# Peptides against a protein of PDB entry 4PN1, part 101

Target 1, 261 residues: chain A of PDB entry 4PN1
Amino acid sequence: KIEMNFLNKPIVPDTTKVISNFLTHYLITEPVEHVEIEAKLGTLIDLETQNRFEFPVMNETILNPEFNLRTRFESDMTASEHKYLNEFLNQAFRDSQKPGRLPFAYKHTKQVDLFYETEDNSRDKIRVSKNQSDNQVLACVKKRRVADLFLYCPNDAFDIRISISDELPVSMPSGNQQPSLTRLKDRVGYVHQEIKIDLTKTTQNDPVYDTTERHELEVEFGNIADLRDRAQKAKDGMEAPLFRRVQLFMDNVRILRREHS

## One batch from the design tools (peptide; made by RFdiffusion4, then SolubleMPNN)

Design b1_p18_3_s1 (from b1_p18_3, 7 letters changed)
Fold by OpenDDE base, seed 3:
Structure b1_p18_3_s1 (fold): chain B 261 residues (1-261), chain A 18 residues (1-18)
Amino acid sequence: as target 1 above (261 residues)
Amino acid sequence: SVSYHGRATISSEFLFAK
């Protein structure tokens, strides 16, 4: 007979513990009311070299936020990489529809995001999202970035930024106000076990510069209420439910960041 | 593309404390 280890019990990876504590802080300790928690695929760039960041580690590593590493994170990829990931997720969707599997849900949306300045000249803009086809209002929010956690992934195609945001619902801007910025978004969304995976093409027109297109992949916790409940249990000494949920989230992220054309 | 310098971070003490 073979056992898993000398205790014959599953072991929680250190990465799971660190991320769980990070999430617990903004879910329970200093709770963000309208919290959004997402991971974006991208590249850590060394500000001195303008190349991908190099650090003396050999695997997935959470960077200590107390250190100024002189880096920036670029949440973008090439069109070919984005297309490859889309095809990969489409295949995963198809496979999940087979008997004995838990199925993906799929949604394709095309929306226009209109950004408005606030009356008090706050740094945070109001974003109004509308459906491109019928102009239906989908959301009106002020989004504030609260915290970031960066993962350097030297063996994979992408590095990771996990972000905590506050997405506050607000009233529509006055009819006489003009948007300061307009963005077109083409998004395909996949949901599996309440983990949301979005591929987004963003088009922005600039009067001075040519039209720019950005390609992003994000992974988001789809059930914040459940996650908050798990985090509360963790604070009360029962950590296993939170660890399991974070492990699921990170395994999905790890699958995606390894894929490339 | 748009980059972010990670201006909003959490103290490391919160990451390692139980």
Scores: peptide ipSAE 0.006, ipTM 0.424, DockQ to the pose 0.533
Fold by OpenDDE base, seed 2:
Structure b1_p18_3_s1 (fold): chain B 261 residues (1-261), chain A 18 residues (1-18)
Amino acid sequence: as target 1 above (261 residues)
Amino acid sequence: SVSYHGRATISSEFLFAK
């Protein structure tokens, strides 16, 4: 007979605990009302060197939010990397349709985001999202970034930013207002066990700058109500359900950040 | 506004909260 360890009990990795506590804070302790929780693949860049951040660690490491090293996170990848990940996920989708597997769901969406200034001149813009095919309004929100948690991944193609955001539903701007910014999003979405994986190509037209294109991959918790319930249970002393959900989320992220052409 | 760049925005104290 094989046992998992000398206590024959599950042990929770520190990464899982730290992320779980991070999420619990913004789900329960200081709850964000309309919370979005996502991980983006990208690169931690050292502001001094403008190269990928170099940290004296040998594996996946959650960076302390209070560290003083100047860094930024670039949530972008090359078109070729993005294409590779798309092909990879397409194959994963196909494989998941086989008997004995839990299937992916798939959705392709083309969206336009229109950004409007607020009447109070607040920093947060109103975002109106529309479907490009029929111009149907999908959402009208003010999105606020609440918190970020960074994972430095020296052995993988990408570093990770986990973000907490508040997407506050708001009224549509007046018909007389013009958008200050327009973004086109071509998004391929995959869902597996209520974890959303989105490949997004974003095109932005700037009147001063040339058209910019960004390629992003994000992993999102697809069932916030369930996650909040798990977080509440964790606060009440039952941590296992939350840990399991966070572990699933992170394993999916780990798979994706390791893949490269 | 929307930013494609991220930074740490929380104190480490929140990570150690029970």
Scores: peptide ipSAE 0.007, ipTM 0.451, DockQ to the pose 0.386
Fold by OpenDDE base, seed 1:
Structure b1_p18_3_s1 (fold): chain B 261 residues (1-261), chain A 18 residues (1-18)
Amino acid sequence: as target 1 above (261 residues)
Amino acid sequence: SVSYHGRATISSEFLFAK
């Protein structure tokens, strides 16, 4: 007979605890009303060297936000890396359709995002998202970045940014207002156990500069209400449900960040 | 490419608060 440990009980890694508490703050303590919680794959860049940040650690590490490490986060990846991840997720999707597995859901969306300036000169622009096929309005929101948590992953292809955002629904801009920026998004979305995994190709045309293309992979909590409930329970002393959900989320992130072409 | 400088962070006290 083998036991898990000398208590024969599951143990929660510090990473799970730290992230759980981070999320709990913006779910419960200082609640964001229209919260979006996502992890993006990318690269922590050292502002001095302009290369990938190097930290004296040997594994996944949450960076202390109280320290100014003089870094930026690049959420872009190469087209080849993006393609590889797409193929990887397609295979995972196929495998999940087999008997005895929980299936992925799949959705392909092409949309155009139009950005508008706000009357109050807020830094947060209004984003109108439309379906490319029929020009139907999908959403009109003002997105505010609330907080970031960075994970340095020296052994993996990507570092991670976990972001808390507030996506406030707002009224459509006036008909006379022109967008300041237009972006095309080609998004392939996978959902497994209410965790959303999106591969997004973004194209931006600049009248002065060449067309820029970005390739992003993001992992998002698909059920915020459930997550908020779990966070509340954690505040009330029952942490296990929250820890399990965060662990699931992070395991999916860990799988993805290890994959590359 | 998209670069983002983290503007909003959480203090360490919140990371350990329940």
Scores: peptide ipSAE 0.013, ipTM 0.439, DockQ to the pose 0.468; fails the geometry check
Fold by OpenDDE base, seed 5:
Structure b1_p18_3_s1 (fold): chain B 261 residues (1-261), chain A 18 residues (1-18)
Amino acid sequence: as target 1 above (261 residues)
Amino acid sequence: SVSYHGRATISSEFLFAK
């Protein structure tokens, strides 16, 4: 018989605690009403060198947002990396359909996003999403970025940005308004235990990217109500349910950022 | 999309405190 440690009890990693506190703040303490919580794979770029940022650490590290490290985050990957991850997730999907496993759900969507300026000339744009096949309106929202948490991952192909956003449902723009920007999205979505994993190909002219086609991978909490409930319990002194959910989320992110062609 | 470090309004005090 072996034990996991000298207390023979599970230990919560510090990373899990830090992320849990970050989420609890925007779920409970200063609650965002229509919250979206998403992790994107990408690269922390050093603004001085324009290369991947280098920091004197040897493992996954959460960067303190109060310190300006002169970095930007690029949420993109190569077509080859994106294809590899798609094949990897397809295999994971197939394996999960076997007896004794919890199955993935799969959805392939092609949509067009139309961006409109607001009447008050606010920086936030209205996004109308439509299905490309039948032009059905899927969503009409005003999205505001609330907070970011960056993870530097020196041992993996990608760094991570965890973002808190507010997605406010709004009325459709007037018929006389023209979109300021049109974006085509080809999205493959995988859902496992209410964690959403999306591979997205985006066609757009971008002032920052040289390519017209962008490849992104994002991981999202699919059940915000459950997560908020867990966060409330954590505030009330029962932290274990929140820690388990954050651990599940981060393990999925860690699996994905380690895979590369 | 591209994001810059430190753009979001956030304090790190709650990240390291229970």
Scores: peptide ipSAE 0.020, ipTM 0.479, DockQ to the pose 0.682

Design b1_p18_3_s2 (from b1_p18_3, 7 letters changed)
Fold by OpenDDE base, seed 4:
Parts: sequence; C-alpha cells; structure tokens
Structure b1_p18_3_s2 (fold): chain B 261 residues (1-261), chain A 18 residues (1-18)
Amino acid sequence: as target 1 above (261 residues)
Amino acid sequence: EVSYHGEATISSEFLFAK
C-alpha cells in the first residue's frame, strides 16, 4: 500500500495557496463586480537592461508586488512561437476528442475593437467589439485593470502575468463620436473544463506609425460564478475546492509556457 | 491595487489553423 505522505493527506503547493489568496481577495474580500481573471504569457523585462528579468531563483516564483523590481511585462511573442502554440493546441484539441477524454470546445472569432474616449476623460476607454463579418456588436465595456500578479519562470519560454480586471458594461458611444483607436483581432479560443485558452493576433493601425501586429496567448477562468463560490467556501474555512480549481488553472498555464517553437 | 509594472505589445503574421 502506498500513501501520499507521512500524514496520508493531500498537501497544497505554496504557489497554489498564494494565488488562491490573491484571487479570494478580489472575489470576496474586496469583490470586483464584473471580474475577469486571466493569465497572459509574456516576458518580464528589466527596465535597465531591456533584457529578460533575472532573479536568483531556479524555478517558478511569484514576485512580491510590494517591491519595485523595475520591470515591465511584455505580453507578446513571435509569430513563430504563436504558430507553434496554435498547432500545439490544435493537436491537444484533437486528442481530447478521443473516447475517454473530456473534449475541448473550439471557436474562431474575427472581431474589430473600437476604442472611445470617455466623457469624463478617464484613463479607461470604452471598447466596442464587433464581429468583422456582420458588424454585430459583441460587447461594449470599460475595462479597468485592478491588480496583477507576476510569475517569473526561469526554466520556461514565458513568464506569466495573472491579472484581475473589471469589465464594466457601458452604453454605446454616441454616433457622432469617432474611435481613437481601432484594432483587428483574429482569435481562436479553446475551452477545456471551463478554462479558456485564447490565441489572438492583433492588428493595429496607427495614424503615425505603421500597422503593428501582436501575438498573445491568454488563459482565463471561464466560470467566474463557480470560482467565486469556491473562494467564498475558502474564506469560510473550506479551501480544497478553490485550491483544486487554481491548481487546474496553473497546470494548464504551466503546460503552455513550456512550449516554444 | 494596480501593479506598477508596465505592459508591451505583439504582432501576428499568420492565419490560425483549426
């Protein structure tokens, strides 16, 4: 007979606990009403060297937000890396359709995002998202970044930013208002066990600068209501459901950040 | 609280495959 450990009880990794506490704060303690919780793959850049940040650790570590490390996060990758991840996820999708597996769902969306200035001149812009094919409005929101948690991953191709955002639904801008910015998004979305994985190619036209393209990969909690429920239970002393969900999320992130072209 | 860290952008040059 084999036991888990000398207590014969599950033990939760410290990373899971830290992230769970972070999420609980913005789900329960100081709740964000229209919360979006996502992880982006990217690179922590040292502002002094403009190279990838270096820290004297040998594995995944959560950076303490209380310390100014003089870094920025670049949520971008090369076209080749993005293509590789697309192929990787396509294969994962195919494999998940086999008997005995939980299947991925897949959706391909091409949309245009129109950004508008707010009347109150707030730093947050109104984003109107439309389907490129029929111009159907998909969303009209004002997104506010609430908090970030950064993971430095020295052994992997990418570092991670976990972000808490508030996506406030707002009324459409007036017909006379012109967008300050327009972005074209080509997005493929994969959903497995209510975890969303999005690959997004973004094209932005700037009046001054030439067209710029970005390649992003995002992992998002697809069921916020369930996550909030789990967080509430955790606050009440039952932490296991939240820990399991966070562990699942992070394992998916860990798989993806290890992949590269 | 919002992180003091900045952000960067990325471009794409290929079509997604199913």
Scores: peptide ipSAE 0.006, ipTM 0.392, DockQ to the pose 0.081; fails the geometry check
Fold by OpenDDE base, seed 1:
Structure b1_p18_3_s2 (fold): chain B 261 residues (1-261), chain A 18 residues (1-18)
Amino acid sequence: as target 1 above (261 residues)
Amino acid sequence: EVSYHGEATISSEFLFAK
């Protein structure tokens, strides 16, 4: 007979605990009301070298936010990498439709985001999102970045930024107000077990600069209410449900960040 | 391309290609 360990009980990786605590803080301790929690694939860039950051670790490592490592995070990838991930997720979708599997859901959305300045001198802009096909308003929000947690992944194609944001619903800007910025988003979304995986191509037209395109992949918790419930249970001494959910989330992230063209 | 739930179609190609 083989046992898992000398306690014969599952052990939770420290990464899971650290991330769980991070999430619990912004779900329960200092709760963000309209919280969005997502992981973006990208690259940690060393500001001094302008190359990928190099840290003396050999595997996935959560960077301590208390230290200024003089880095920036670029949430972008090449078109080729993005294409590869699209193909990979398409295959995963197809495989999940087979008997005995939990199926992916899929949605393709094309939207335009209009950004407006706020009257209250807030740094945060109002974003109005509209469907490109019928110009229907999808959302009108003021998004505030609350916190970031960075994972350096030396063995993988991408590093990870986990972000906590507050997406506050707000009233539409006045009819005479002009947007300061317009972005087109072409997004394909995959949902599996309430984890959202979005591939997004963003196009921004600048009158002075050339049109810029960004290719992003994000993984988001699709059921915040459930996650908040799990976090509350964790605060109350029952951590397992939260750990399981975070582990699922991170395993999906780990799968994706290993893939490259 | 394959449609699984009517409203969305999965393409075997890159969906963001112009």
Scores: peptide ipSAE 0.019, ipTM 0.474, DockQ to the pose 0.015
Fold by OpenDDE base, seed 3:
Structure b1_p18_3_s2 (fold): chain B 261 residues (1-261), chain A 18 residues (1-18)
Amino acid sequence: as target 1 above (261 residues)
Amino acid sequence: EVSYHGEATISSEFLFAK
């Protein structure tokens, strides 16, 4: 008979513990009311070289935010990489529809985002999202970035930024206000076990610069109430439910960041 | 390109607190 280890029990990876504590802080300790928690695929860029950041580690590593590493995060990929991931997720969707599997849900949305300045001239803009086809209002929010956690992934195609945001629902801007910026978004969304995976093409028109297009992939916790409950249990000494949920989230992220054309 | 929302990191001390 073979056992897993000398305790014959599963163990929790250190990465899972660190991320779980990070999430618990902004879910329970200093709670963000309308919290959004997402991971974006991208590249850590060295500000000195303008190349991908290099650090003396050999695997997935959470960067210590106490150190100024002189980096920036580019949440973008090539059109070919984005297309490859789209095809990969489409295949995963198809496979999940087979008997014995838990199925993906799928949604394709084309929307326009209109950004408005606030009356008090605060840094945070109001974002109104509308469906491109019928102009139905999908959301009206003020989004504020609260915290970031960066993962350097030397063996994979992408690095990861995990972000905590506050997405406050607000009233529509007055009819006399003009948007300061407009963006077109073409988004395909996949949901599996309440983990949301979005591929987004963003088009922005600038009067000075040519039209720019960005290709992004994000992974988001789809059930914040459940996650908050798990985090509270963790604070009360029962960590296993939170660890399991974070492990699921990170496994999905790890699958995606390894894929490349 | 870099995220248009900017970046905000937290102290590492919060990552180790239970």
Scores: peptide ipSAE 0.000, ipTM 0.345, DockQ to the pose 0.355
Fold by OpenDDE base, seed 5:
Structure b1_p18_3_s2 (fold): chain B 261 residues (1-261), chain A 18 residues (1-18)
Amino acid sequence: as target 1 above (261 residues)
Amino acid sequence: EVSYHGEATISSEFLFAK
């Protein structure tokens, strides 16, 4: 008989604990009411070199947010990388439909996001999302970025930003207001075990900057109520359910950031 | 078959194609 370790008990990776504590803070300790929690694939850029950041570590590492490392995060990839991930996820979807597996759900959406200035001229804009096919309003929210956690991944094609956001539902802007920014989105969403994976092409027409096209991949917790329940249990001394859910989330992220042509 | 644009795998050429 083989044992796991000298205690013959499961052990939780330190990365899982750190992320779990980060999430627990914004779920329970200082709770964000309409919380969105997502991870984006991208690149940590060194502001001095304008190249990918280099840190003296050999594996996935959570960066301490208390230190200014002179970096920015670019949540983008090439069209070829995006295409490869699309093909990869399509194959994963097909394989999951086989007997004995838990199936993916799939949804393709084309939407336009209209951004409006607030009456108080706050930094946060109102976003109205509409379906391109029938022009129906999908959402009207004021989104605020609350916190970020960055993972430097030297062995993979991408680094990771985990973001905590507050998406406050708000009333539609007045009919006389014009949008300050329009963004077109072509998105495919894959859902497996309530983890949502979105592959998005975005076209943005900025009045100041040239038209930009971005290719993004994001992973989101699809069941916040369940996650909050798990976080509360962790605060009460039962950490295992939260650790399992965070581990599932991070394993999906790790699979995706390793895949490239 | 599942695809990005509904007809083919994603490509910059298919972005918001009508």
Scores: peptide ipSAE 0.014, ipTM 0.511, DockQ to the pose 0.016; fails the geometry check

Design b1_p18_3_s3 (from b1_p18_3, 7 letters changed)
Fold by OpenDDE base, seed 1:
Structure b1_p18_3_s3 (fold): chain B 261 residues (1-261), chain A 18 residues (1-18)
Amino acid sequence: as target 1 above (261 residues)
Amino acid sequence: SVSYHGDATISSEFLFAK
């Protein structure tokens, strides 16, 4: 018989603990009411070189937010990379439909996002999302980014930004207001064990500049109530449920960030 | 990664006819 270790008990990776603590802060300690928690695949860019950031580490590393590393995060990828990930997830979907597996759910949405300035001239714009097919309102929110946690992943195709956002539902803008910006989104969403994986192609038309297209992949906690419950339990001394959920989330992220064309 | 303005098709049609 082989044991896991000399204690014969599971051990939690340090990465899991750090992320769990980060999430717990914004779930429990200073709770964000309408919290969204997502990881985006992208690239940490060195502001000086404009190339991918280089850090003296050999594996996945959470960057300390207390240090200004003079970086920016680009939550974008090439069309070919995006296509590859789409094909990869399609295959994963198919495989999950087999007996003995937990199936993916799948949804394809096409929407238009209309951005409006607020009356108080707040930096946070109102976003109205409408379904492209019937022009029905899907959401009207004011989204604020609360915090970010960056993972440098030197061995993988992508780095990771985990973001805490507040998506406050708000009333529709007055009929006399015009959108300051419009974006078209083509999104395919995969859900597995309440973890959402979205591939989104965003098109922005500018009257002066050429149309820009962005390709994003995001991984989101699909059950915030459950996550908050787990975080509360962690605060109360039972950390295992939270650690397991964060580990699942991160394993999905790790799978995805390794894939490239 | 760097932004790309090329042709990218999301292959949703291969999963569900919608």
Scores: peptide ipSAE 0.016, ipTM 0.521, DockQ to the pose 0.020; fails the geometry check
Fold by OpenDDE base, seed 2:
Structure b1_p18_3_s3 (fold): chain B 261 residues (1-261), chain A 18 residues (1-18)
Amino acid sequence: as target 1 above (261 residues)
Amino acid sequence: SVSYHGDATISSEFLFAK
């Protein structure tokens, strides 16, 4: 007979607790109304060296946001890395269709994001997202970045940024307004157990600079209502459901950040 | 569906597999 430990009870890793508390804060304590919670793969860059940040740790480490480490996060990856992840996820999708597995869902979306200045000249722009195929409006929002949590991952290809955002639905800009910026997004999306995994190629035309492309991978909680419910339960003293959900989310992130061509 | 990378596509039959 094998037991989990000398108490024979599950123990929650500290990483899970820290992330769970972070989420609970912005779900329950100081709730963000239209919350989006996502993790992006990328690289923590040391502003002093302009190279990948080097921290004296040997494994996945959540960086304390109270300390200014003089870093920036670059969510871009190479086209080759992005292609590899696409192939990897396609294979994972196929494997999940086998009997006895929970299947992935898959969606390919092409959209255009149009950014508009607000009448009050607020920092936050209005983003109108349209489907490229039929020009149907998918969303009109003002997105505000609320908080970030950074994970330094010295053993993996990528570091992680977990972001809390507020996506406030707003009315469409007036018909006489012109967008200040246009972005094309080509997104392949995978969903497994309500965790969304998106590979996005973003093309931006800059009037001054050449067309730039960005390749991003993001992992998002697909059921915010359920997550909020779990967070509320955690706040009320029942933490296990939240911990399990966060663990699932992070395990998916961990799988992805380890993969490289 | 075709990935935007143009390869390693997912066939339509997989989208509805149970």
Scores: peptide ipSAE 0.024, ipTM 0.534, DockQ to the pose 0.017; fails the geometry check
Fold by OpenDDE base, seed 5:
Structure b1_p18_3_s3 (fold): chain B 261 residues (1-261), chain A 18 residues (1-18)
Amino acid sequence: as target 1 above (261 residues)
Amino acid sequence: SVSYHGDATISSEFLFAK
């Protein structure tokens, strides 16, 4: 016989506990009402060197947000890396359609995001998202970034930012208001076990800055109500359901950040 | 690589972007 350990019981990685506590704070303790929780692949940049930061650690490490580490996070990758991940996810999609597997779903969306200033000159802009094919309004929201948790991943192609955002539904801007910014998005979304994986090419025309293009990969919790329920149970002393869901999320992130062209 | 019909793919413009 083989046992898992000297107690012969499952053990939870410390990373899972730390992330679970972070999520529980913004789901239960100081709850964000219209919460979005996503992980983005990118690079932690050292502000002194403008290169990827090198921390004195040898594996995946959550950075303590209480410390100013003189870094910025760049949520971007090359077109070739993005293409590779698209091909990788397409293969994973095909394999998941086989008997005995849980299937992926996917959706390809081309949309335009229009950003508007608020009447109160708030720093938070109103975002109107429209489908490019029929100009149908997909969403009208005021998005606020609430908190970030950064993971330094020295053995992988990318570092990770886990973000908590508040997406408040708001009324459409007046017909006479012009957008301050327009962003085109070409997005492929994959869903597996209510975890959403988005590959997005973004083109932004800024009136002040030159046209910028980004290639992003995002992993999002697709069922916030379930996650909030799990977080509440964890707060009440039953942690296993939350740990399992966070472990699933992080394993998907870990798979993706290891893949590169 | 070869894309298959029915695969979720980004537009050709994206796939061959520099």
Scores: peptide ipSAE 0.009, ipTM 0.522, DockQ to the pose 0.016
Fold by OpenDDE base, seed 4:
Structure b1_p18_3_s3 (fold): chain B 261 residues (1-261), chain A 18 residues (1-18)
Amino acid sequence: as target 1 above (261 residues)
Amino acid sequence: SVSYHGDATISSEFLFAK
């Protein structure tokens, strides 16, 4: 007979606890009303060297947000990396359709995002998202970044930024207002067990810079209500449901960040 | 438990490759 350990009980990795506490803070302690929680794949860049940040650790490490490490996070990858991940996820989708598996859902969306300045000229812009095919409005929001948690992943192709955002629904801008920025998005979305994985190709015409193309991969909690419920239970002394959900999320992130072309 | 504050670090906005 084999047991899990000398207590014969599950043990929670420290990473799971740290992330769970981070999420609980913005779900329960200082609750964000219209919270979006996502992880983006990218690279921690050292501002001094402009190279990937180096820290004296040998594995996945959550960076302490209280320390200014003089880094920036670049949430971009090469077209080849993005293509590889697309192919990888397509295969994962196909495999999940087999008997005995939980299936992925799939959605392909092409949208245009129009950004508008607010009346108070605040940093947070209004984003109007429209479907490219029929120009139907998908969303009109003011998004505020609330917090970030960075994972340095020295053994993987990508580092991770987990972000807490407040996505406030707002009224459409006046018809006389012109967008300050227009962005085209080609998004392929995969959903498995209410975890959303989006591959997004973004084309942007900048008035100052030439047309730029960006390639992003994000992993998002698809059921915030459930997550909030789990976080509340954790605050009430029952942590296991939250830990399980965070573990699932992070395992998916870990799979993706290990993949590269 | 780890304590977090409202002044958590915010990363820069969209960075596009030149």
Scores: peptide ipSAE 0.000, ipTM 0.328, DockQ to the pose 0.042

